# Peptides against a protein of PDB entry 7SID, part 156

Target 1, 151 residues: chain A of PDB entry 7SID
Amino acid sequence: LHMYLMLLKELPGEEYPLPMEDVLELLKPLSNVCSLYRRDQDVCKTILNHVLHVVKNLGQSNMDSENTRDAQGQFLTVIGAFWHLTKERKYIFSVRMALVNCLKTLLEADPYSKWAILNVMGKDFPVNEVFTQFLADNHHQVRMLAAESIN

## One batch from the design tools (peptide; made by RFdiffusion4, then SolubleMPNN)

Design b2_p30_8_s4 (from b2_p30_8, 11 letters changed)
Fold by OpenDDE base, seed 2:
Structure b2_p30_8_s4 (fold): chain B 151 residues (1-151), chain A 30 residues (1-30)
Amino acid sequence: as target 1 above (151 residues)
Amino acid sequence: SEEKREELLKKFNEEKDIHKRMEILMEMLE
């Protein structure tokens, strides 16, 4: 876990994007790691903060279509899982804030949710619609962060 | 083995190239 988190933290962002093949390799263990530590609030927060680099990398306009779709799919599966558990009130506000930041970054890359669609329990949820729900979050800091992200 | 894991961890921490670090990590996860 520690080594994986270090790699995520040091992953190049928009300035120096990795080849999509490398992104795919990095995403392979992500779902498993998230699943193993889904009940650990601190680990979840850390993961969500670090995967921002992945979002930035996926947001590049010059991406190969086939590999890009695969990478996007794997990433969105993870984000969807976090959102699902958030909806079930399984995560504290600090984790939700980290998730909002991820969703914000996704919207910056795909404002109209052309590809940024979460599939949870067989249903599709566009990220722009999911993001709007955090404007009504029970915690004031989450609401504020969501509101700030719209402007 | 634990000894091999410790060796890989050491290499991971000392390696600065992200691609090589990824390779080491993937080896540890196998």
Scores: peptide ipSAE 0.094, ipTM 0.620, DockQ to the pose 0.038
Fold by OpenDDE base, seed 3:
Structure b2_p30_8_s4 (fold): chain B 151 residues (1-151), chain A 30 residues (1-30)
Amino acid sequence: as target 1 above (151 residues)
Amino acid sequence: SEEKREELLKKFNEEKDIHKRMEILMEMLE
């Protein structure tokens, strides 16, 4: 886990996007890591904060490439899992804050959720529709962040 | 073994190439 988090911390931002092949390589263990540590709030928050760089990279890529579609799918699977557990009230506000930031970044890259669609339990949920649910979050800071992100 | 894990961790910290670091990580996660 520590090693993986170190790698995530070293991801370049939007100004220096990684080749999609490198993004895919970094995404390979992500689902497993998230699954293993889903009950650790601090780890989840840290992961969500660091994968913001992945979202930025995905937003800079051509969606017509197979690698881009694969990377998007892998990433959205993870985000969908976090969102699903959020719906089940499994995460504290700080984790939800980090998730909202990820969703915000996704909306910036795909405002109309053309590709940013979460598939959870066999159902599709566009991120723009998912995002609005955080406007009614129980924690005021989460609501505020969600509201600010729409503007 | 724990000894092998410690060795991999050392290699990971010393390696600067991201692909090689990922390979080491994958080996540790097996």
Scores: peptide ipSAE 0.069, ipTM 0.614, DockQ to the pose 0.043
Fold by OpenDDE base, seed 5:
Structure b2_p30_8_s4 (fold): chain B 151 residues (1-151), chain A 30 residues (1-30)
Amino acid sequence: as target 1 above (151 residues)
Amino acid sequence: SEEKREELLKKFNEEKDIHKRMEILMEMLE
């Protein structure tokens, strides 16, 4: 876990996008890591903060459409899981803040949710629709962050 | 093995190139 988190932390952002093959490699263990530590609030927050770099890489990729879709799908699966647990009130506000930032970044990359769609329990939820739910979050900072993220 | 894990961890911490670090990590996760 520590090594993985360090790698995510040091991942180049928008300035230096990674090849899609590298992005896929980084995403490969992510679902498992999130699953193992889904009850650890600090780890979840850290993961969500670090995967922002991955989102930036996904947003800039316009090469192999198949690989891009695969990477996007893998990432969205993880985000969908976090969102699902958020709806079940499993995460404290700081984790929700980090999730909102991820969703914000997704919206910046895909404002119309063409590909940014969360599939949870077999149902599709466009990120732009999911994002609006945080405007009604119980914590004021989450609401404010969500509101500030909307143009 | 634990010995191999420690070796990989050492290499990971010493390596500065992100791609090489990724390779080390992937090897550890196998």
Scores: peptide ipSAE 0.092, ipTM 0.622, DockQ to the pose 0.038; fails the geometry check
Fold by OpenDDE base, seed 1:
Structure b2_p30_8_s4 (fold): chain B 151 residues (1-151), chain A 30 residues (1-30)
Amino acid sequence: as target 1 above (151 residues)
Amino acid sequence: SEEKREELLKKFNEEKDIHKRMEILMEMLE
């Protein structure tokens, strides 16, 4: 986990995105890692903070490529899992803050949720609709971050 | 093996190239 997170942290930003092939390789273990540590608040927060680099890479990729769709799918699976557990009130506000940041970046890349759609328990949830739910979050800072993200 | 894991960990920490680090990581996750 530590090695993986270190690698994610050092990924190039939006200015120079990674080849999609590299993104796919990085995303490959992510779902498993998240699953193993889904009940650890600190680890979850760290993961969400580090995957922001991946989101930026996905946003600037060719949306028509098979590799892009695959990478998007893998990433959205992870985000969907975090969102699902958030709805079940499993995460503290700091984790929700990190999730909102990820969702914000997704919306910047896909404002109308053409590809940014979470599939949770067999149901589709467009990120733009999911994001608005955080405007009513119980924690003030989460609401504020969500509000700032759409303005 | 544990010895192999330790060796890979050392290589990972010493390697600065992202792609090479990715390769090492993937090997560890096999």
Scores: peptide ipSAE 0.093, ipTM 0.623, DockQ to the pose 0.039

